Peptides against a protein of PDB entry 5EG6. Designs and how they scored, part 59

Target 1, 151 residues: chain A of PDB entry 5EG6
Amino acid sequence: RLRSQTVSTRYLHVEGGNFHASSQQWGAFYIHLLDDDESEGEEFTVRDGYIHYGQTVKLVCSVTGMALPRLIIRKVDKQTALLDADDPVSQLHKCAFYLKDTERMYLCLSQERIIQFQATPCPKEQNKEMINDGASWTIISTDKAEYTFYE

## One batch from the design tools (peptide; made by RFdiffusion4, then SolubleMPNN)

Design b1_p19_4_s2 (from b1_p19_4, 7 letters changed)
Fold by OpenDDE base, seed 2:
Structure b1_p19_4_s2 (fold): chain B 151 residues (1-151), chain A 19 residues (1-19)
Amino acid sequence: as target 1 above (151 residues)
Amino acid sequence: SVTVVLSESYSVVSSLYSK
């Protein structure tokens, strides 16, 4: 077995027409950059360019075509989401996906389920919101996602 | 667009570019 492998590791996946968190399977998703004023819908216009924190994105399953609602990708610092970071998204750092037009709701995994988790405002840091570990994601490009899993 | 895998533990040195 791989020393770096953990049984608790889960991946975003689509199964049976639903998003879920799997420890055995991972999904490949297109991440599309949208305009900030792009409306919600199945059809959308994709922008070209490097994705920056604070921008609106769409996650679409490469196999099923199922998509999540519009998200704002935010930089994560420890267990907080940064609200004003605008530098290019780095795969070296964790990120959070704020569900656009919600009250601090973030994409989160809980056991096998994908849920919305409400972040807590940071009283002393207006540019930060507190999130849990399940709402902190790592982005891996598929060309480097050839992993072997042990069941 | 770029295709990605989402997890909680892995890290890769790269930037994301939408096409």
Scores: peptide ipSAE 0.224, ipTM 0.751, DockQ to the pose 0.144; fails the geometry check
Fold by OpenDDE base, seed 5:
Structure b1_p19_4_s2 (fold): chain B 151 residues (1-151), chain A 19 residues (1-19)
Amino acid sequence: as target 1 above (151 residues)
Amino acid sequence: SVTVVLSESYSVVSSLYSK
């Protein structure tokens, strides 16, 4: 698939104090690296360094300060999230955001809503779990917000 | 897929850098 129009592309956005998906507006977010043992809360300590798959991160809206719960960023291979990948996160490559300390719940787009979607285990591939398209995200910098994406 | 737009505070190269 080719997504060259904003109408066919959805962005994570904050409006009215809520996270949602917008075709017209995108939010600029900080992605903060956390310690693996960092507790959940509005206040947290940010680590310096390159972000790798498998690490704990916080997504914070740069405008409103609204934040999602602690996430583990995971590499995506086709329709699956990889549980053991630990290489540096690649921008413009698909990734998934596992909600930390949940039973396979991932950040997911459903219509214009941001929800949690439960991934399905892969019985024959224990290092993978199956996600839907709505749980597959592409990360770009703000200066690349007008990129055309293929899926 | 859906797009997440990161702040300019982070690396614009292939790897993401937190600070």
Scores: peptide ipSAE 0.131, ipTM 0.707, DockQ to the pose 0.139
Fold by OpenDDE base, seed 3:
Structure b1_p19_4_s2 (fold): chain B 151 residues (1-151), chain A 19 residues (1-19)
Amino acid sequence: as target 1 above (151 residues)
Amino acid sequence: SVTVVLSESYSVVSSLYSK
């Protein structure tokens, strides 16, 4: 005997000058590719090209202009972030956002809050870090906002 | 839970491209 489960979908959103997560509202963001040696700041130089895992990106709210710190977009395998993946980012595949120059801190959803989550090293898999489900993200275009995603 | 980031700059059938 099997029972159906409900799936909750949440979106990154900016409201009241803060990043948060909402099940009712979604934010449209620009993903800007940066050079690996780009410094942190309000002003940055955007690179042209296809975004690959392992590269540095900036997430900027299209409405407010608010930006998160520099992030490294990483490929996700189950509940692990891959440290050495470098293929082009797939919008149909989960990804994680490592906060650049931190001790394994990842952008994470906790209820309606956006927090930093510290990943745990994988002792026997040096190319992986363990993250929670809240640190796994899916990227889609705004014209696909009506899609329902399942885990 | 499933968490989504939306971008106006990309299509779901193409790789992410920065301009």
Scores: peptide ipSAE 0.118, ipTM 0.691, DockQ to the pose 0.148
Fold by OpenDDE base, seed 1:
Structure b1_p19_4_s2 (fold): chain B 151 residues (1-151), chain A 19 residues (1-19)
Amino acid sequence: as target 1 above (151 residues)
Amino acid sequence: SVTVVLSESYSVVSSLYSK
């Protein structure tokens, strides 16, 4: 018999001008599809369409307008991020957010902090990188009816 | 599209569309 442990759900949230992870509060974010050649910046051109793994996206807080750097959304298989998956993103699957133009850095939850975590390469599987559980995310579509927007 | 990003959780939802 194995010892059981409680798994807590945490939400990406913006508080005090910073991204953090909350067990009690969830942030609503726009996920914007970008062109692969889109430059980093506060201003960017958004594409319409279904988002596929491997594509570049921007996460923007619907309340504060704060955005994370450009991310590449990648499919997750157990504890590995797939580098070559290109099928449509499924909200049934875990995903990882690679920080674009970094050395294998992924958006990661560490307790209440949002950090960058460096994935470990898989020498025998060049199409995969090893990530931790904190770097595995789930996307849920939502319609938040009432909230205060700050500009 | 508005989304909620979760860690250590699953949900049953359709594909993701950018608007």
Scores: peptide ipSAE 0.170, ipTM 0.764, DockQ to the pose 0.129

Design b1_p19_4_s3 (from b1_p19_4, 8 letters changed)
Fold by OpenDDE base, seed 1:
Structure b1_p19_4_s3 (fold): chain B 151 residues (1-151), chain A 19 residues (1-19)
Amino acid sequence: as target 1 above (151 residues)
Amino acid sequence: SELVVLSESYSVTSSLYSK
């Protein structure tokens, strides 16, 4: 007897004081646009405007207030993160979250854990970095059905 | 700021098991 089972979609979630991946629960996060020169910290200045790829963002759990480090949201094309894309971020499009000031570390889903995955450079394409599937995310707006994001 | 949900990128992956 041959059986097949579809793997459930996992979501970013905060539980027990840490970020994790859950198939049964999802977290709602504020996505804040920051200035490129904004320093790391719990206190930050949120700027208004459409969020574009390449910009610095802060993800904050709406329930706990826990936040991830500053991230640069990058466009994803297949298995690569684009380093120079700057068009507006659209929901349902694949994106990656580069941890700012790291050596190609990206927010990554692995089993039920949220980890950092080090992308590998594309030798022949300087504007791309190779990521795995776990580092590719889909953003879904909870309060608006808008195609593009803005503050 | 917008409230969003982050999910893994949508792909249908199925595991097969033979009994």
Scores: peptide ipSAE 0.440, ipTM 0.776, DockQ to the pose 0.031
Fold by OpenDDE base, seed 3:
Structure b1_p19_4_s3 (fold): chain B 151 residues (1-151), chain A 19 residues (1-19)
Amino acid sequence: as target 1 above (151 residues)
Amino acid sequence: SELVVLSESYSVTSSLYSK
């Protein structure tokens, strides 16, 4: 069972046909590895293998089947997303989800909403983009479709 | 493919695998 570490801890969840952020519930999502050249669509080919930073993924709600657009999973260092990291994704490390083919848009928590946040370029560090705390995520493996936990 | 939870404030050790 997962427990909230703080009162303000939020999780990605689907309710009422929409993605949102919840402090009381968390959703379980399938993370599918895609080819870099996979086109956007409801149907897609899933690749086999360890997921690495920089790769394209699809997040699909295990309960509703709702999916987010194609995402590139990126490693996070402090408040920056790394553009060139390619090591295997670690659940210990923070990550960010870049919305593929956008102008630096990232999946972000804002209050109870899921929004797109535009990262700011780092002129002095071209391999990094500045994100906010809401755009930094932690991934936890689970076999539960959905859970309501205690605070 | 792996089933995951997305949180803003957890730290766990493991690798993600798609199948």
Scores: peptide ipSAE 0.413, ipTM 0.788, DockQ to the pose 0.131; fails the geometry check
Fold by OpenDDE base, seed 5:
Structure b1_p19_4_s3 (fold): chain B 151 residues (1-151), chain A 19 residues (1-19)
Amino acid sequence: as target 1 above (151 residues)
Amino acid sequence: SELVVLSESYSVTSSLYSK
């Protein structure tokens, strides 16, 4: 079986208590900076400051309050995630979200689903991991809680 | 903390601030 894939750009969204990918709706998420040693949980302490690659973040849906597990935001170069980049995160620059304490698992778009994709190590470049296109994200700042558009 | 939208990859630059 093969589901029809939408040509339009997909966005991270929460619906029916689940994270999914939508070409019709986008969710607004708070991106919270955490300490590197912050434990997983519904309650956490948020740090102030500019977010840098390599730091731990929490993404929380502004509407439902549903959150993803702790993530490490990483810089993307072509089809690779950089493990040692530490400069400030830039909007519209490609980034990847490593799921903390996993074996190279990254937040990934697959059709309408949000999944974990396992990156492949780069044998000759220890500071890089190969990811697929669905694991490369663009971050856009907004003041809207949620938006739905129609074609 | 900033409100952000996550989309499929594009190519542009600007900084994010927490809380």
Scores: peptide ipSAE 0.432, ipTM 0.802, DockQ to the pose 0.125
Fold by OpenDDE base, seed 4:
Structure b1_p19_4_s3 (fold): chain B 151 residues (1-151), chain A 19 residues (1-19)
Amino acid sequence: as target 1 above (151 residues)
Amino acid sequence: SELVVLSESYSVTSSLYSK
């Protein structure tokens, strides 16, 4: 006999001044394109144009203004992050967020927490790093600043 | 700038089997 099981999808959200993963709420974030040589800071210069994999971005919560450190958005192929992909970012396609200037640290979802996950080099393919499922994100365009839903 | 939502990504694999 087949049984139905409800699985809650978790979303990046800001609450109480902290980033967390929520199954009840999702935050909307501005994704700002930065220059490759832009320094880390509260103030930054935003570039215009379509975002491509490999580029530096800033994610800023539309409600609280809380921001993550500079990230490099990378294309995901199965369980690997591609280091050399440079095509336009595809909505709904899996992506990973490398924390810029770290040793292979990626934005990762773990339970209700947002953590850094260290990817491991792919020995057979120098252009790839192995990530876990929690480090793979789906990016969705929205017009809502914040959304709460009930199951 | 673009306004986006970030959700966890998942893959769904389904198959039907009949004896």
Scores: peptide ipSAE 0.449, ipTM 0.779, DockQ to the pose 0.020

Design b1_p19_4_s4 (from b1_p19_4, 5 letters changed)
Fold by OpenDDE base, seed 4:
Structure b1_p19_4_s4 (fold): chain B 151 residues (1-151), chain A 19 residues (1-19)
Amino acid sequence: as target 1 above (151 residues)
Amino acid sequence: SEVVVLSESYEEVSSLYSK
């Protein structure tokens, strides 16, 4: 069975043809690395390699095949998204998903809903954008998730 | 990689690999 972690923890999930945040069910997603110049579309070329912050990715539901728009995965430092970090993405470390080609829109949790939240520029730090806690996510590989959340 | 995306944070484990 799935173990309870915290009542406040929610998981990205697809149900009823929509993305939502479930407190009870977690969805499995393929995270695909794309070229920076890859256009938006149903078909895309996947790159092999370690995913780095600042790179373009696609999240595709492993069950339904539903996908989010192209995202840039960004490193999170406290309550800010780093715009210039390029080191490998670490599992379980906070990250943010910038919706590519938007005005600082990030994938955000609002209760059970998945919304877009506009980050605020950092006046004194041009390499950072201020995000709320709902825009901070953690990624775990499914094998590690299964180990952690099942008993 | 196949991943779970959650709202909570934990200690870093390893890097993600795209296939």
Scores: peptide ipSAE 0.337, ipTM 0.792, DockQ to the pose 0.131
Fold by OpenDDE base, seed 2:
Structure b1_p19_4_s4 (fold): chain B 151 residues (1-151), chain A 19 residues (1-19)
Amino acid sequence: as target 1 above (151 residues)
Amino acid sequence: SEVVVLSESYEEVSSLYSK
């Protein structure tokens, strides 16, 4: 049964030099496509083209310039992240952000904090990982136009 | 590059249901 308490939508935001989750404020982030072999660092080369699931991306706050580590954007099906999806990213789909080169760690909301959550392998489906509710994100366009990535 | 807003999603989220 659905909970009776009101649930407020939280957004990724940067405040006081830190990433956090806010129901009152939202951050606008550049989502940069990187090469699969791009190394971690403050400086990186942005690739041209539409972002597809399975590709490496960088999220950078448009106001502060604060950035998260390299992420692999993955498609979400209910409570699972898909490891082999490669279609173009869409606002109509949920997504998860795997922290590259980690043991199944995903970007996750926990109250007002942004944490890493370790996904659990799906024993019967090798192409899926079970994620936390807080690790499922929706991408929203800031200009409210039809969602399409552009270079 | 596109500028995006990232929000939590509620569709088919188990945390919205009572235990």
Scores: peptide ipSAE 0.515, ipTM 0.812, DockQ to the pose 0.035; fails the geometry check
Fold by OpenDDE base, seed 3:
Structure b1_p19_4_s4 (fold): chain B 151 residues (1-151), chain A 19 residues (1-19)
Amino acid sequence: as target 1 above (151 residues)
Amino acid sequence: SEVVVLSESYEEVSSLYSK
């Protein structure tokens, strides 16, 4: 059985053919590293290697095969997304998913919905932009998630 | 890697690897 969850915790999930955020169920997603010049599409070439912040990734639901558009995974510092961080992505560290080729649009949680939220630029810090709390996510491998979430 | 994406954050554990 699933362990008790905090009120503020929701999980990216696919249900009824749509992405949403569930407080009770978590979805498993393959995170695929793409080349920076990879075009948008259902077919893409996956790269091997450690995923770094700033790189382009695809999130694909392991159950339904549904995928989000190409994302750039960015490091989060407090309420800001870092635009120039390039170190390896750390599991359980806060991250943001920038929708590639958009005007600062990020994958965002709003209640049970997954929406796009437009980040606000930081005038005094060009390497940062302001995101809301819903645009901050945490990633954990499913093998670790199973241990963490199940009793 | 196969991952779970959740809204809350925890301490750093390890890096993600794409295969």
Scores: peptide ipSAE 0.348, ipTM 0.798, DockQ to the pose 0.136
Fold by OpenDDE base, seed 5:
Structure b1_p19_4_s4 (fold): chain B 151 residues (1-151), chain A 19 residues (1-19)
Amino acid sequence: as target 1 above (151 residues)
Amino acid sequence: SEVVVLSESYEEVSSLYSK
């Protein structure tokens, strides 16, 4: 399992009122499923259910309560984000977080900063967008509910 | 809702459930 710090792995963290990347500390975040038509705001209605690719989520720091804007969680295939995947979030599969209602902006790790990275369209594959390595994330549950999806 | 950790390059991924 996870340790409080690692040598080379960086984690999403909140410090000094800002999101940043840290190899010394990691943040624990609530991941809330939202309706597709949920508006942006500090207050929102949380849905019950397994999270699927293509759905809207909110990440909220469990310590500070600081939240990121609404995100669409997307499946990653090699160096691309899939726009039409809708299966449950899979074990051992990386994901990307599209900032909802933006021009292909994705949550991205760059050194110790959390930035927005603009994905490039794939001309020959309309259902894919090219992302960089910093925009590919792995999600780890601090409380493992051993559900595995084979869809 | 589940509490999760986000990392840049970790091999273990969990199934997520919202409450």
Scores: peptide ipSAE 0.409, ipTM 0.768, DockQ to the pose 0.148; fails the geometry check

Design b1_p19_5_s1 (from b1_p19_5, 7 letters changed)
Fold by OpenDDE base, seed 4:
Structure b1_p19_5_s1 (fold): chain B 151 residues (1-151), chain A 19 residues (1-19)
Amino acid sequence: as target 1 above (151 residues)
Amino acid sequence: MVLLSYSYEVTSSLYSKRP
C-alpha cells in the first residue's frame, strides 16, 4: 500500500453511475465556473477564468460526464467554512462545497458514501459555518482521467 | 481526508476553461 493511502483518506470517484468515496481509486474532475444566476440543469454555460471562493461551480467527471448539482466553493478555516471569502482558489488550501440553494448543506464524505452534511451556524461569527472533516476537501492536480492504487 | 482530482492544467490557482 502507498504511504499516502490510508483508511481515512478517500477520493471522489464515479462508479456504477454514482458518486462515491474510494480508498483505492480516484477520478479526475473538471471544475467549471458558472454565472451566479445560472440555473440548475445538465446543460450549462461555462465561463473562462480563475475560480474564486464564493463562485458557483460544476464538478464534472472527466470520464463519465456525470455532474453534481451546482456548488458554491468556499474557503475553509480550521473547521469552518467562510461565507464571504472571494480570493482565488488554491489547490494548496482546503475548501468546502456548499450545495447551492440549500440550508447550509455541504458535500461530505461519510465512510464510502457522498452525502450532504448540514453545517451549523457559528454563533459568534456570522460569516462562518461549522463543518466536519468529511466536508473539507483538498484539491490536487492530475493528468490522469482515473487512477488506481495497488496495495 | 477527502481528495478531489482536478484535471485541468497544473497551476497554483484553479482555472476554468470552456469545453
Scores: peptide ipSAE 0.354, ipTM 0.820, DockQ to the pose 0.182
Fold by OpenDDE base, seed 3:
Structure b1_p19_5_s1 (fold): chain B 151 residues (1-151), chain A 19 residues (1-19)
Amino acid sequence: as target 1 above (151 residues)
Amino acid sequence: MVLLSYSYEVTSSLYSKRP
């Protein structure tokens, strides 16, 4: 799938009933848009439309049906997550997944494990918070046969 | 770098489709 793959490139994947990050295997996921007031649960109402940064989404594995908790998809600028970005989500731009109703917890890669990473506030920039590189995701569509990614 | 494969066809922006 990747014409050129960097050493640290990993894919979100579900294996053995758990979310993990694989260097060789990838999972296909649905990204469902939810209402901002949607409650946490296995059952949820999916909205139809273009996904914008700042909106609430559910990531669901297309194979197993396993889902992560509600996430706020946020735009990434260098090593920071933007709190006020609201433009449409682009697969050409990095994003971060804030775990809704947490204290700045983001979906993060640590080796092959998916963990929660607590972002650090930016005192001088209230619209940003600092995230780890492992918390920066790139979204790609499954209908594309080949991609080239560089760090 | 971490990658997420989206199941729906997209061009420039992601689209949420009702099941």
Scores: peptide ipSAE 0.365, ipTM 0.832, DockQ to the pose 0.201
Fold by OpenDDE base, seed 1:
Structure b1_p19_5_s1 (fold): chain B 151 residues (1-151), chain A 19 residues (1-19)
Amino acid sequence: as target 1 above (151 residues)
Amino acid sequence: MVLLSYSYEVTSSLYSKRP
């Protein structure tokens, strides 16, 4: 038998110069669209437009300005990241953040730490990679720079 | 559940804005 258990919610947050995941605090981030050929660096050119799956983005903390490496935002279907989806990214739809130019590394939550998790190829579906729940993100909008809540 | 808070106001699709 399996136990029914409530899953806690965690938010991406920046504290002490590091990215982490908090159950009580969250940071507000800019998601900047980049050109596909944009080089890695602290300085980058932001494009206007609706963000589509498969495009290159930068996640930047609105308060500290700290940024993660270039990411490719990918659509999530169940426990898989789709490699060929290119429709507009919808708020509240699950997505994954592939670390650009890596071997299937995705932005992932492990406990309270943000790590890179290597996805497993789907042998039967070349357009998919298997990810875990920690690598499946839900994007929500906010008008606050940071927020702390109590249970 | 893992959430990412996006600082821009959106109703449906995410939009990138130049600074």
Scores: peptide ipSAE 0.384, ipTM 0.851, DockQ to the pose 0.183
Fold by OpenDDE base, seed 5:
Structure b1_p19_5_s1 (fold): chain B 151 residues (1-151), chain A 19 residues (1-19)
Amino acid sequence: as target 1 above (151 residues)
Amino acid sequence: MVLLSYSYEVTSSLYSKRP
């Protein structure tokens, strides 16, 4: 069933040179796989292949070319990000985007803004970090119009 | 619900293509 009785959908979008969350407009993004040791910058080498959890990626707007900093894509289990998952990223499965080389900062939706959210360590589960709903993303292809998700 | 629109064709898993 749906987690919330009233479901509100937000999309990652680029407007006015900034990333934001829109209920009306959605952006189309490239998810580029990088080497683990790739440095931060506007120029980077894209790897070819299936993306796995734990790997480094770049999100680039297909229209404007605007990019977020390097991210590590992580698997989500309920309200936690898994730190050691390494299986292929599946279509429509929830994921989180850890900002590489930060102290547990994740890409997060807050109202209509994109912010960094600091995850909380799990005391008895060292392979997990607690995140909020805004930091849990679902990836969909641009050829799809509407989706309904259940828990 | 927070959605990220992926510009590549998606079958079962996400795939990265070099330009």
Scores: peptide ipSAE 0.348, ipTM 0.819, DockQ to the pose 0.190

Design b1_p19_5_s2 (from b1_p19_5, 7 letters changed)
Fold by OpenDDE base, seed 3:
Structure b1_p19_5_s2 (fold): chain B 151 residues (1-151), chain A 19 residues (1-19)
Amino acid sequence: as target 1 above (151 residues)
Amino acid sequence: MVVLSESYEVVSSLYSKTP
């Protein structure tokens, strides 16, 4: 007999000075829009405006100030990241975070760890590359710094 | 501010503001 298993939802969180994945805690992050030519650094210039797919962003933990490297937010279609989508980011749609200036590396959940996952090119679809489930994120706006719950 | 998760779906847009 086959048994089904329910997978718990995981969240990006900062703990002990590190980014990690948690099923019981979620962190609140500032998402800052940057210019495409903005260089990597602790200090950066933030742009005003609606965030679109394909744009460069910085994720900064609202509590600790810890930041990830520059990311390009990309639209997700099933198991693929779209390379040419440029419409406004919708919180109802899944997205992926490409690490800028890497070879198809994406921000990814692996159990309790945050890792870089290398996407696989789609030979027949040059505007897409295949990612795993852990590299697919959903964004939700919040005014809370952090939330902890018990399962 | 935003929360990154695997499963939540909220219909809204994201706006960046200069601090």
Scores: peptide ipSAE 0.128, ipTM 0.692, DockQ to the pose 0.178
Fold by OpenDDE base, seed 2:
Order: structure tokens, then C-alpha cells, then sequence
Structure b1_p19_5_s2 (fold): chain B 151 residues (1-151), chain A 19 residues (1-19)
């Protein structure tokens, strides 16, 4: 007998006052462009414009208002984050979120938890850092605040 | 607004707007 395979997909979500990963629920987040010199804080100045790789952004949950620390959005090539890419962010490409002012820490999905994953330098290519699959994200635009899958 | 996932899908560039 032939059996169909179900691909597992996990989403960034906020529940119980915490960021987590869910296969059945996804959160909608505002992505705000910040100045490169913007300091960390609950209040920040949002800039207008198309978001480019290498720029500083804030992710804010549309429902709870909870925010992640300042992130630098980076382009992903396979399992590497590109450090010098500066073209506009494309939803067709995977991206990585470097936690600003850390030692190569990236926003990472591990099972049902959101963690920081430390990337390793690419020895042969200084403009790349090696990340795992959990640190590679796909961005999908939406007008919905939150969604839960029901069978 | 955006959804973040590990799976592959999507359409256009992201634009930041002041609240």
C-alpha cells in the first residue's frame, strides 16, 4: 500500500507569554526597519522603506505586542548566512535573523522552542557563516493576526 | 505583517512602515 507523506512545518508563535514553535499555530508579526544605531529597548523609531539584507529589524507580535531583540536580517544560501548581501529582502528566499551584538547568534527553531544558535565561521569564505536548518526562515506576508490549523 | 516558518513559500519584497 502507498501512503502519503506529511511534511512537517513549524511556525514562530507566541503563547503563554513566550515565543515558541508550533506546527499547528502561527503568529503574525510586524517587521520594523530600524536605524543601524538604534539602541535596544521597548520603544524604538521605525523607519520607512524596503527592507534590505544586512539591515536591523524588530519583530513584534501583532497580538501580544511581544518583541524579539534587535535582529539583522541576512540572506541565506543553502546552510550559510551571507554577511555582505544588501539587496532587498525577497520572500522567495530563506533568511536568517542574527541577534545584533552577539557572537554569531541566530534566531533558531528547535523542536517547540525558540533558541539562539551560534553560527560557525566559514573558513574558506569570510562573507559566510554556517547555520543549521532551524535558523533558516521563510517569510510569508499575511493580513491575519493569528491562525490555527484544524483538521 | 509576516509569518515566519521553516517551510518554503512566498511572493514579494518587505516594506517597513511607521505605525
Amino acid sequence: as target 1 above (151 residues)
Amino acid sequence: MVVLSESYEVVSSLYSKTP
Scores: peptide ipSAE 0.131, ipTM 0.701, DockQ to the pose 0.176; fails the geometry check
Fold by OpenDDE base, seed 1:
Structure b1_p19_5_s2 (fold): chain B 151 residues (1-151), chain A 19 residues (1-19)
Amino acid sequence: as target 1 above (151 residues)
Amino acid sequence: MVVLSESYEVVSSLYSKTP
């Protein structure tokens, strides 16, 4: 059972061979820690350990096996992604997923679509990038591969 | 396994395991 179920809540989900956002269904994903020098590809080596901000991760759908490109998980402070945070991923904070090797592109939820959102540099804070609300994610653990709820 | 959402808080530390 998920907490605070609302109609407006949106989840990352895989349907029809594509990543999308759903208000009624959520997918279960493996979050795999990778080496910083791991190359992009369908095959990759997974590391053991607690995931820290700044590390490279792969999100893989537990059902379909579909994966997003390599991501760097970053700590979020208000509407900014922190570039230099390296502490363990905290249950008290939202996170952002930077698409590795892009120009400030972040995984973003927009209506029912999963898109890339280009963050804006913070002129006075080089260690921060401005993101929108759709690029701020929260993570919960689950033992279910798929969940659907109805009103 | 994890669920990504706009609304739900992280409930525990994330740990990566080799499949």
Scores: peptide ipSAE 0.100, ipTM 0.690, DockQ to the pose 0.177; fails the geometry check
Fold by OpenDDE base, seed 4:
Structure b1_p19_5_s2 (fold): chain B 151 residues (1-151), chain A 19 residues (1-19)
Amino acid sequence: as target 1 above (151 residues)
Amino acid sequence: MVVLSESYEVVSSLYSKTP
């Protein structure tokens, strides 16, 4: 059982060959750092190093091997994703996953689905984009590939 | 490996390793 779990809490999970949001199960994912110029594909070159905001990453399910498209991990400030942050991923901050080469699309959970959410530009702050709570993720390190918890 | 959730805070630095 995970600490502070609630009925409303959702986790990224892979089941039946699909990414979905689960309140009962959580998946463990490898987060691979890629070069900024790495092309999309099933095969990719992984870099070593601490992951920083603004870098390109691949999320790969540790159980199924299924991967999401290339993502840029971005720092979250309140309800906005920061476009220019480049410091190491913070232990205190949530993050957002921008789908690379899209028009402001972010990885988002909506009920039981994983969707793309289009962020809204911030007119007065060019370095920020407005996201919703479903597009704001928290990351927990784990050595477990998959786990089911009970309420 | 990491777990992605809506509720939990980041608890450690993320480090990428070549498989």
Scores: peptide ipSAE 0.105, ipTM 0.694, DockQ to the pose 0.188; fails the geometry check

